# Designs tried in a protein design run: peptides against a protein of PDB entry 6RGO. Part 155

Target 1, 392 residues: chain A of PDB entry 6RGO
Amino acid sequence: MALKLLGFNQDATCFSVISSNKGVTIYNCDPFGKCFELEKSTSNDEELDFLVEMLFSTSLIAVVDKTIGASKRKKLKIVNTKRKATICELTFPHEIMDVIMNRKIICVVLKSDQIFVYDISCMKLLRTIDVRGEKLKSTSKFRNSEAVGDIGVRVSLSTDNNSILCYSSYSKSDKENAPLNDIVVFDALKCIQINVLPAVHQSNIVCIACSPDGMLMATASEKGTIIRVFKTIDTENDEPILVNEFRRGSRPSRISEMKFNHDNTLLACVGESDTIHIFALPVTTTEADANEDDTLQQSSHSLSSSINGLQYISKGLANRFGKIIVSKIPTQSQQRHVAYIKIPENAKYRIGFPKDTTNTIHICGEDGNYLVYSIPRNEVGPCTLVKSNTFD

## One batch from the design tools (peptide; made by RFdiffusion4, then SolubleMPNN)

Design b2_p11_8_s4 (from b2_p11_8, 4 letters changed)
Fold by OpenDDE base, seed 2:
Structure b2_p11_8_s4 (fold): chain B 392 residues (1-392), chain A 11 residues (1-11)
Amino acid sequence: as target 1 above (392 residues)
Amino acid sequence: SPIAEELEEDE
């Protein structure tokens, strides 16, 4: 059967798949098993296409049937999985491209480059963000640039209650073909723009991941060779703080998904390559005031990898054109992966980090494999397979 | 609200 992966929920307790014969199936990760099924709305042997976003391990899912007809692609259904009932239905002016949620907020991304922000508790519209309209306020010409193919607004939302929304925006360039290479950081609860990270890549941003706490954001461009990690809220001298720059590879390859683990110590990426890469984030040792004497040898296995001094070269090279080009971390300070997983070259995989086990990663493939890997702590190397299951 | 009642985690 052709499987299409929808992905893991926020805590990687469940994952969703489209089966050509069954419709949407949701699997529980532990104990492994089918927990929900949404039957296809059509009897036809048409290629099924859905968006499904699950809210943690709750009975709440957001569903968009994209299989047939422009009308269905504009409908968001909120479904209770226990009752198998639609509890809310919303219709949008344009096709839904993405849906993301946490316990407070649902964000709906439209093909029009609009983001609709809802209070999940009542489905009240809090904000419509018009990413094109913000560009058009700077550039008078409505080019109907039908965004050729997969280039659209990307979003990521913190899984916490702070509801930090990161989205890609068009750079304020007088160029009619301004890339989606700016990031806006938005408080989705207060409906306030917190920060703007200009020109974080040279090309369009195709992947964004917000940390669970909303304090970090990872970005990748169409090239997928470099991943940048920024602070979302904090700025230094009104400039964006680049925390890390990771090298995925030397060859261009699209990154489809990135995720932080629950404690912001790891960043994983997956895409069109045969390799899931896992990067270590430097744990900022908060100087815990050394005062209290209690000799509990917490073996802080400091991953004393020689993180030679990342001198924060906060030298924003204000290039002569007044554009803050995010200072490229010197190629010598570009960190590689600390761990990796080999996957089949033609298999699409999705990734998730479980909350309770920060050194494990869940992966699932369109090949019907659900795999749990242990991430090595002390050595750079392959992850160890801990558990495997199959699904159809 | 109907949605707020559905925000309970499945135990």
Scores: peptide ipSAE 0.038, ipTM 0.764, DockQ to the pose 0.686
Fold by OpenDDE base, seed 4:
Structure b2_p11_8_s4 (fold): chain B 392 residues (1-392), chain A 11 residues (1-11)
Amino acid sequence: as target 1 above (392 residues)
Amino acid sequence: SPIAEELEEDE
């Protein structure tokens, strides 16, 4: 059967697939099994296409049937899986490209480069973000950029209640073909822009991940060779803070998905390559001011560890035309993965991090494999397979 | 709201 992966829910307790014969199936990860099935609305041998977003382990799913006709592609259904009932139906002016949610917010991305932000509790529209309208304010020429097929606005939402929305926006460059290489950080609850990260890549951003707490974001371009991790909210001298720069590989390869683990210690990426890469993030010790007044006099051996001064070599690329404020993203030492998983060549995989086990990753493939891997903590190497299941 | 009622039904 042709399987198409829809992905994991926010906590990797479930994953969704399209089966050509059945429609949408949702699987529970532990205990492994089918928890929901949405039958195909048509008897025709048409290739099934759906968007499905599940809200954690709840009975709530958002569904877009993209299989048939321009009308269904514009309809979002909110479905209770227990009741098998449509709770809400919304119709949009344009095709729905993506849907993302948490316990507070639903974001609907349209082919028009619009993001509709809803309060999930009442389906009230909080904001329409017009990414093209923002471009038009920055660029005098409306090119009808027919978005060349696969390049559109990308979004990621924090899984927490803070509801930090990261989305790709058009660079303010006077170039007629401004890339989608800016990131906007948006408070989806308050409907305010928090931050703008200009030109985080040279080409269009094709993948974004927000951390569960919304404090970090990861970005990848069409090249997929470098992943950048930024702080979302915090700035240094009004400039974006680059936390990490990871090298996925030397060869261009599209990254389809990235995820942070629950404690922001790991970032995983998957895509067209035969390898899932897992990167370690530095633990930001929140200085918990443990005012533990514990008076123990233990001896002051002053280990003067020579902190070798990281020379910030600001390579100002002074290209002669227009002051593109290329934010001097410090050339941090490109880190490699700390762990990896080999996957079948040409198999599409999706990734998820379970909440309860920060060193475990869930993966599922269009090959019908659901796999649980343990991530090594203290060594660079392959992940260890812990559990495997199959699905159809 | 019907959706708010579903948000409280964590399994």
Scores: peptide ipSAE 0.040, ipTM 0.766, DockQ to the pose 0.752
Fold by OpenDDE base, seed 1:
Structure b2_p11_8_s4 (fold): chain B 392 residues (1-392), chain A 11 residues (1-11)
Amino acid sequence: as target 1 above (392 residues)
Amino acid sequence: SPIAEELEEDE
């Protein structure tokens, strides 16, 4: 049967899939099994298309049926999975492209490049962000650029209650076809813009990940060769702080998903390549837990490669056009993965990090495999398969 | 709130 992956929930306790014959199925990861099914609304052999976001291990899901006609693609349903009941239904002026949530906020991304921010508790609209309208305030020409296919506003939300929203925005360039290469950092609770990171890539941003605490973000362009990690809130002399620059590969390949683990020590990426890459982030040791206890000389050869924290002061080279360009880390200082997983060619995979086991990663494939891997700590190498299950 | 009262976590 053709499977389509929707992804893991925030803590990787569940994942969602579309089965062509059944509709949406949600699987529990441990113990492995089906926990919810949403039947298809039609008997037709139409290709099923859904957005489904689950709120952690709760009975709450957000559902968009994209299968049938322009009308259904504009409806968001909030469903209680235990009661099998629709709690709330919202209709939008445009097709829903993405839905993201945490315990406080739901964000709905439209094909119009609008982001609707809701208080999840009461479904009250807090803010409408118009990414095109923000561009128009900076650039006088209304581009009725029909978003050419697969290029739209990308979003990521912190899984904590601080609700830091990162979204891609259009650069202030007067050029016809300004790329979606700026990032805006937004406090979704207070409805305040916190930061703007201009021109973080040369081409459109196609993937964003926010850390669980909202303090870091990872970005990738349509080239997918370089991943950049920035601080979200902190700035140095009003300039954005680039923490890491990772090299996924030399060949262009689209990144479909990135995720941080729960302690911000790892960043994973997956996409069109045969490889899931896992990168190590420098642990900022907060000085606090220097409690005195005993001399066990276990020579942990921590591959603390002394990342000489060359704080490359991103001297925003104001080019002759007044554009702040994020200083590129020299190609020689670009870090590679510390771990990897090989996946079948042309199989789409999704990734999740479990909360309680920071050295494990959950993956699921459109090939019907759910796999748990252990991440090596002391060496650069392949992850070890710990558990495997199959689904249909 | 109606939605928050409907949130049951599976232990």
Scores: peptide ipSAE 0.038, ipTM 0.768, DockQ to the pose 0.654
Fold by OpenDDE base, seed 3:
Structure b2_p11_8_s4 (fold): chain B 392 residues (1-392), chain A 11 residues (1-11)
Amino acid sequence: as target 1 above (392 residues)
Amino acid sequence: SPIAEELEEDE
């Protein structure tokens, strides 16, 4: 059967799939089993295409049927899974490309490069963000979206109540073909732009992850060789906004998804390669807990030496030319993965981090595998398979 | 709101 993965929910308690025979199925991770099914609306042998976003372990899902016709692709349904009832339906002027949510906010991304921000509690529109802006509307003929592939506005939302929205934006370069290589950080509740990170990559951004608390953001370009991690907010302490630069590989390979774990200690990435990469983030020791546990210091020294190299380059250039957010970090200071998982090259995988176990990762594949891995803490190496289940 | 009643987590 052809499976298409939709992904994990925010806390990796559930994942969603499209089965060509059944429609949309939601699985619970523990205990493993089917918890919801959305049956096909049509008896036709047409390839099913859906967007489904689940709100944690709640009865609430957002659904977009993309299978048939331009009109359905513009409809968002909010569904109660227990009642099997549509509780809200919204229609948009353009095709829906993505839907993300937390307990406060729903964001709907359109093919027009617009982001609609809603209060989830009442489905009131809070803001329409036009990523192209007014000046770019005149010269952007609808790029015949057939020839310019999978390049559009990318979004990520913090899973917490702060509702930090990170999205890709067009560079202000006077070039007709400005890349989507800027990042905007936006408070979705207050509807305020917090920050703008210009030119975070040389090419279009194709993947963004926000940390659960909204304090960190990871980005990858269409090259997928380098992942950058940024602070979302400028701290008063003149600390560099760029906190990490990771090397996934030497060869170009698309990254489809990135996730932070719940304590911001790990960043995972998955894509077209045979490998899920897991990177360690430096623990920002807040000065307060410096007193007790002297024993963990030895392993942190190897990571801290790499960070000091980042600080030395930023201090020298920051004083004379405005905030160079992306210092050219020497390729030698780029951190590698601390852990990895081998996956089939021809199977798309999704990733999720459970809340209660910071060293565990959930993965699911279009091959019908749901897998739980333990992440090694004290060594660089492969993750250990802890649990496996199959789905259809 | 109707949506707020639907935000119950399965305990």
Scores: peptide ipSAE 0.039, ipTM 0.762, DockQ to the pose 0.621

## One batch from the design tools (peptide; made by RFdiffusion4, then SolubleMPNN)

Design b2_p12_3_s1 (from b2_p12_3, 4 letters changed)
Fold by OpenDDE base, seed 2:
Structure b2_p12_3_s1 (fold): chain B 392 residues (1-392), chain A 12 residues (1-12)
Amino acid sequence: as target 1 above (392 residues)
Amino acid sequence: MEELKKLLKELE
C-alpha cells in the first residue's frame, strides 16, 4: 500500500498518514495506536492527497482534500475528531498549499502566494498577506508552472501563544525571476511585520522552521547544504543576527522538514537524503538566575569551539545582487551534526520533538515505521533506537 | 463556532 506522511503535531504526541485504501489515519504515539480515521470520500482509484494539521493532542484538525479532480482543493474544513463532524468550512479563491496553526492562529497558504491569517477562536480573518506584493499583480501571467517545481511561499509558526509567523518572500531584485530568498517575521496576533531578513540564501528557500517560542528560525535553500539559524526579533545595528550556520552535507539534497526541540537546544532536519541530521544550538545562558550559591563544580568541558567573530563583510562588493548574508565562517568551521539517524534510501520521513524529553526525537516513515530515538548528549554519533512500532 | 471556542478553552 502506498503511504504518504502528513507529519507530526506540534508536540509529537500524534502523527497523520494517508493510506491509499483507508484515507487519512491519525496515530497516537504513546500509547501507540490509531486515534482517528477519515474515510475516503471518493470510490475512484485516484491518488489521495490531503493536508491535515492537528492542534496538539486535541480533537481539532484542519483538513484539505487535495486529491486530483476534487473540487475541494480550495476548501479548509475544521473537524472535531471526537464527533467526526465538520465545525466550519472556509473556501478560498485559490488552491490551498499549506495550513499551519497554534492555539491562537491558523494560517492558510494559497497557490497565489497569499497567506490568510485567522483568529482560530472565531475563524475571523485578521490579515491577508500578499507575498508577491502589489507590483507583481500586473505581470503575473499565471505561469501554468506545472513544470517549475514545488517553489512556493514557505511558512512556519511558533507553537506558543506569541504566534510568530516566519515566511519566505521575493527579493526586491528587479529580475522577473526574483528568488524566494527573503524571510519576513510577522506577529500574527497584532498583524505587524517585526523583521525582514534579506537574501538569507542565494537560491529559493524551500524549508523554514520557527522555534516553539518564536525567538529563532532555521532556513534552508533548494541546495540543502547549509542551514542558517537566525534570531527572529532581535537585530544588531538594524542587521539580522545569524546565530548558527550548519553544514548538512557537501552534496545538494532537498530538506523537506526542520524542527527545533522544545528548549531550543537542538535542530533536526530531514529530506531526500538517507540521513536525519541533528545539530546542537549554543545555550544562551540568560544571566538572570546566576544568584544562587550552589558550588557544584561540574567541569562542563564546554565545547567552546571558539566561534570566532561573525565578521559581516559590509565591504565594497556592491555587486547588484541584494545584500547576501555571507557568513565569514570559514567553510572549515561550519558546525556539523552532533547526532544522526540513518533512514532507508527513498523513504520519506517526518520528524517531531516531544515536549517532555528534550533529548528524544520521534520519526515516522512512508515505510510504515514509527521510531523513537535517544539523542546522545556528550558525544557525536548515531542516535540510539529506544522504541519502534509499525503502521499500515 | 461555540464548539470551537469550547475545544480551545480545554487547552488553556
Scores: peptide ipSAE 0.399, ipTM 0.935, DockQ to the pose 0.620
Fold by OpenDDE base, seed 5:
Structure b2_p12_3_s1 (fold): chain B 392 residues (1-392), chain A 12 residues (1-12)
Amino acid sequence: as target 1 above (392 residues)
Amino acid sequence: MEELKKLLKELE
């Protein structure tokens, strides 16, 4: 059977798959097993395609039937899985490309480069974001539908209630072929643009991850060689704060997914390569008030990886020509992974971080493997397999 | 809509 992975929910307690014969199946991670099935509505031998977003471990899912030839590609269904009932259905003017949600917000990304932001509690439209803006409405010749490779608006939403939305935007260049290499940070609740990170890569952004708290964002371009981590809200001298620059590899390879763990100490990435990479983030010690006493000498053997001074290159990113040259951080200062998982070549995998175990990662493959790995704390090396299950 | 609000309260 051909499996297609839809991914993990926000806390990695469940994952969703498409089976060619069955339709959509949702698996619970622990205890491992099927928790929901959505049957195929059509007897046709058409390749099934769906978007399914689950709201944590709840019975609330958002579903889009993306199957080719289906008029349903413009329809979002909100479903109660316990009742097997549609709560509501929304129809959009264009095909739905992505759906993301948290406890407060649903964002719907359309093929028109529009983001529809809804209050999940009442399905009230809060904002329509037009990523093309007013200027591009005149020049949107239909990019021939065939040659629109997987270049579209990318989105990520914080899993907390702050509901920080990060999305890719077109650079301000009046060129018909402006790359999607800007990032906008948006408060989805207040409907306010918080920040704009211009030209964070030289090519289109193909992957974005927001941290659970919305304070960090990771980005990768079509090259997938460099991952950049920025602060979302904070700026220094009105310039974006680059926290980390990670090197995934020397060879170009598409990154399909990135995720932060729940405490922002780890960033994982997966894609077309045989390797899931896990990077360590510097712990921002919030200076919580040093109240005095408690002598618990927990010898945190801080891996004193010599953080050879990240010279805050506060070099004004604005060259005299308005070109934000992302300063090429010297290749020597680019951090590598601290841990990795080897996966089968050509197998698509998805990743998730469980909430309660910050050094554990869940992965699932189109090969029918669900795997739980322990991430090493004190050494650079492979993750250790802790649990394995199979699904079909 | 009431059902949706009920499901969201299961997350609080």
Scores: peptide ipSAE 0.400, ipTM 0.934, DockQ to the pose 0.682
Fold by OpenDDE base, seed 3:
Structure b2_p12_3_s1 (fold): chain B 392 residues (1-392), chain A 12 residues (1-12)
Amino acid sequence: as target 1 above (392 residues)
Amino acid sequence: MEELKKLLKELE
């Protein structure tokens, strides 16, 4: 049977699949088993396509039927899986490309490069973000999207209540073909732009991950050779916003998904390659400055050294080149993976990090495998398989 | 809408 993976929920307690014969199935990870099925509404031999986002381990799912016609592709359904009932439906002006949620927010990404931000508690629209901006409305030549079906706005949302939304944006270059290589950091609750990271890659961003707490974000371009990790908020201390660069590989390969673990110590990536890569993040030790008030009374010696008046050469001109944030990290700082999982080359996989075990990763494949791996702590090497289940 | 609020309270 052809399986299509939708992915894990936020805490990796469940994953969703499309079966050509059954429709959408949600599996529970522990105990392993089916917890919900959404039956195929049509007898047509059309390839099933759905978006399904689950809110943690709850009975709340967001569903978009992408199989049938232009009308259904514009409809978001909020469903209670326990009741098998639609709670509400929203219709959008354009096809839905992505849906993300947490306990506070739903974001809906449209083919028009618009992001609709909703308060989940009341489904009230908080903001419409137009990623193209007002200037590009005049060149409303619909990119005949037949040729480049895969370049669109990418989004990621923090799983916490802070609801930090990271999205790809067009560079401000007056070029008709500006790449989606800027990142905007947005407070989805306050509807305020927090930060803009210009030109984080040379090509379009195809994958974004936000950390659970929204403090970090990871990005990958179409090349998928380098993953960059950024702080989402500017720190007052002139600390570099770019905190890590990871090398996935030397060969170009698309990254389809990235995830942080729950304590921001690990970043995993999966895609078209035979390898899931896991990278270690530096623990931001908040050194609690133990102000050891060592009151060493070292004496007052008043060395009055008269260092002469070096001229104020006016630093005025340097501000016009948008600081390419990328330029300051020496190319020598590219870290490799700390752990890896080998996967079949022909099978698409999804990844998830469980909340309770920061050194465990859940993976599932279109080959019908659900696998739990232990991540090595003290050595660089393969992950160890802990549990295996199959699904159809 | 009340149902949605109920489901969200089950997460707190």
Scores: peptide ipSAE 0.422, ipTM 0.939, DockQ to the pose 0.689
Fold by OpenDDE base, seed 1:
Structure b2_p12_3_s1 (fold): chain B 392 residues (1-392), chain A 12 residues (1-12)
Amino acid sequence: as target 1 above (392 residues)
Amino acid sequence: MEELKKLLKELE
């Protein structure tokens, strides 16, 4: 049967799939099994498309029927899965492209490049962010950019109560075809812009992940070769702080999803490639516990190897490309994965990190596999399969 | 709305 993956919830306790025959099914990860099913509303052989966002392990889901020809692509339903009942329905002026939520906030992304921010407790609109309107203050032409159907505003929300929203925005370049390569960091509770990271990639951003605490964000472009990790709030001399630059691969390949684990020590990515990559993040020791006096004088022999020579690459060409913040990290600092999972070629997979086990990753495939892997701690290598289940 | 508030309290 054709399966389409919707993804894991925030704590990887459940995942959602579309089955052509059944509609939407939600699976529990442990114990493994079906926990909810939403039947298709039409008997037609139309390819089903849905957005389903689940609020952790609760009976609360947000649902959008995106099926082609469906008049429902502008409707958000908040559903209680235990009661199989709609709690409320919102209708938008444009098609819903994405829905993200946490305990405090629900964000709705429209095809118009608008982000609607709601207080989830009362479904009150807090803010409408117009990502195009910020561009249009600079460019008078309403091009109906029929932007090639897959490039739009990308969003990620912190899973904690801080409710840090990261979204892609258009660069301020006077070019009619300005890429979606800026990031805005937004406090979704206070409705305040915190930070702007200009030109974080050369091309459109297609994937964003926010850390659970909202302190870090990861970005990938259409090329998907480089992943960049930034601080969200902190700046150095009013410039964005790049924490890491990871190399996923040498060949272009779209990244569909990235996730941090719950302690910000790992970043996983999945996409069109045969490999899930897991990267280690440096533990930012908060300076608090630096009091343990462990005077282990490991005599780091200073191998002072005198590579003096190549200073003189001329200053002159730097001025013409607008301040690409990223130009200061030497290409030699690109870290590789610390762990990987091989997946079938052309199989779409989704990833999730469980809260209770920082070195475990959950994956599910459109091949009907739900897999739990252990991530190696001390060595670069493959993840070990711990549990396997199948679904239909 | 009261049902939504009840479900959100199950997360606190």
Scores: peptide ipSAE 0.418, ipTM 0.938, DockQ to the pose 0.688

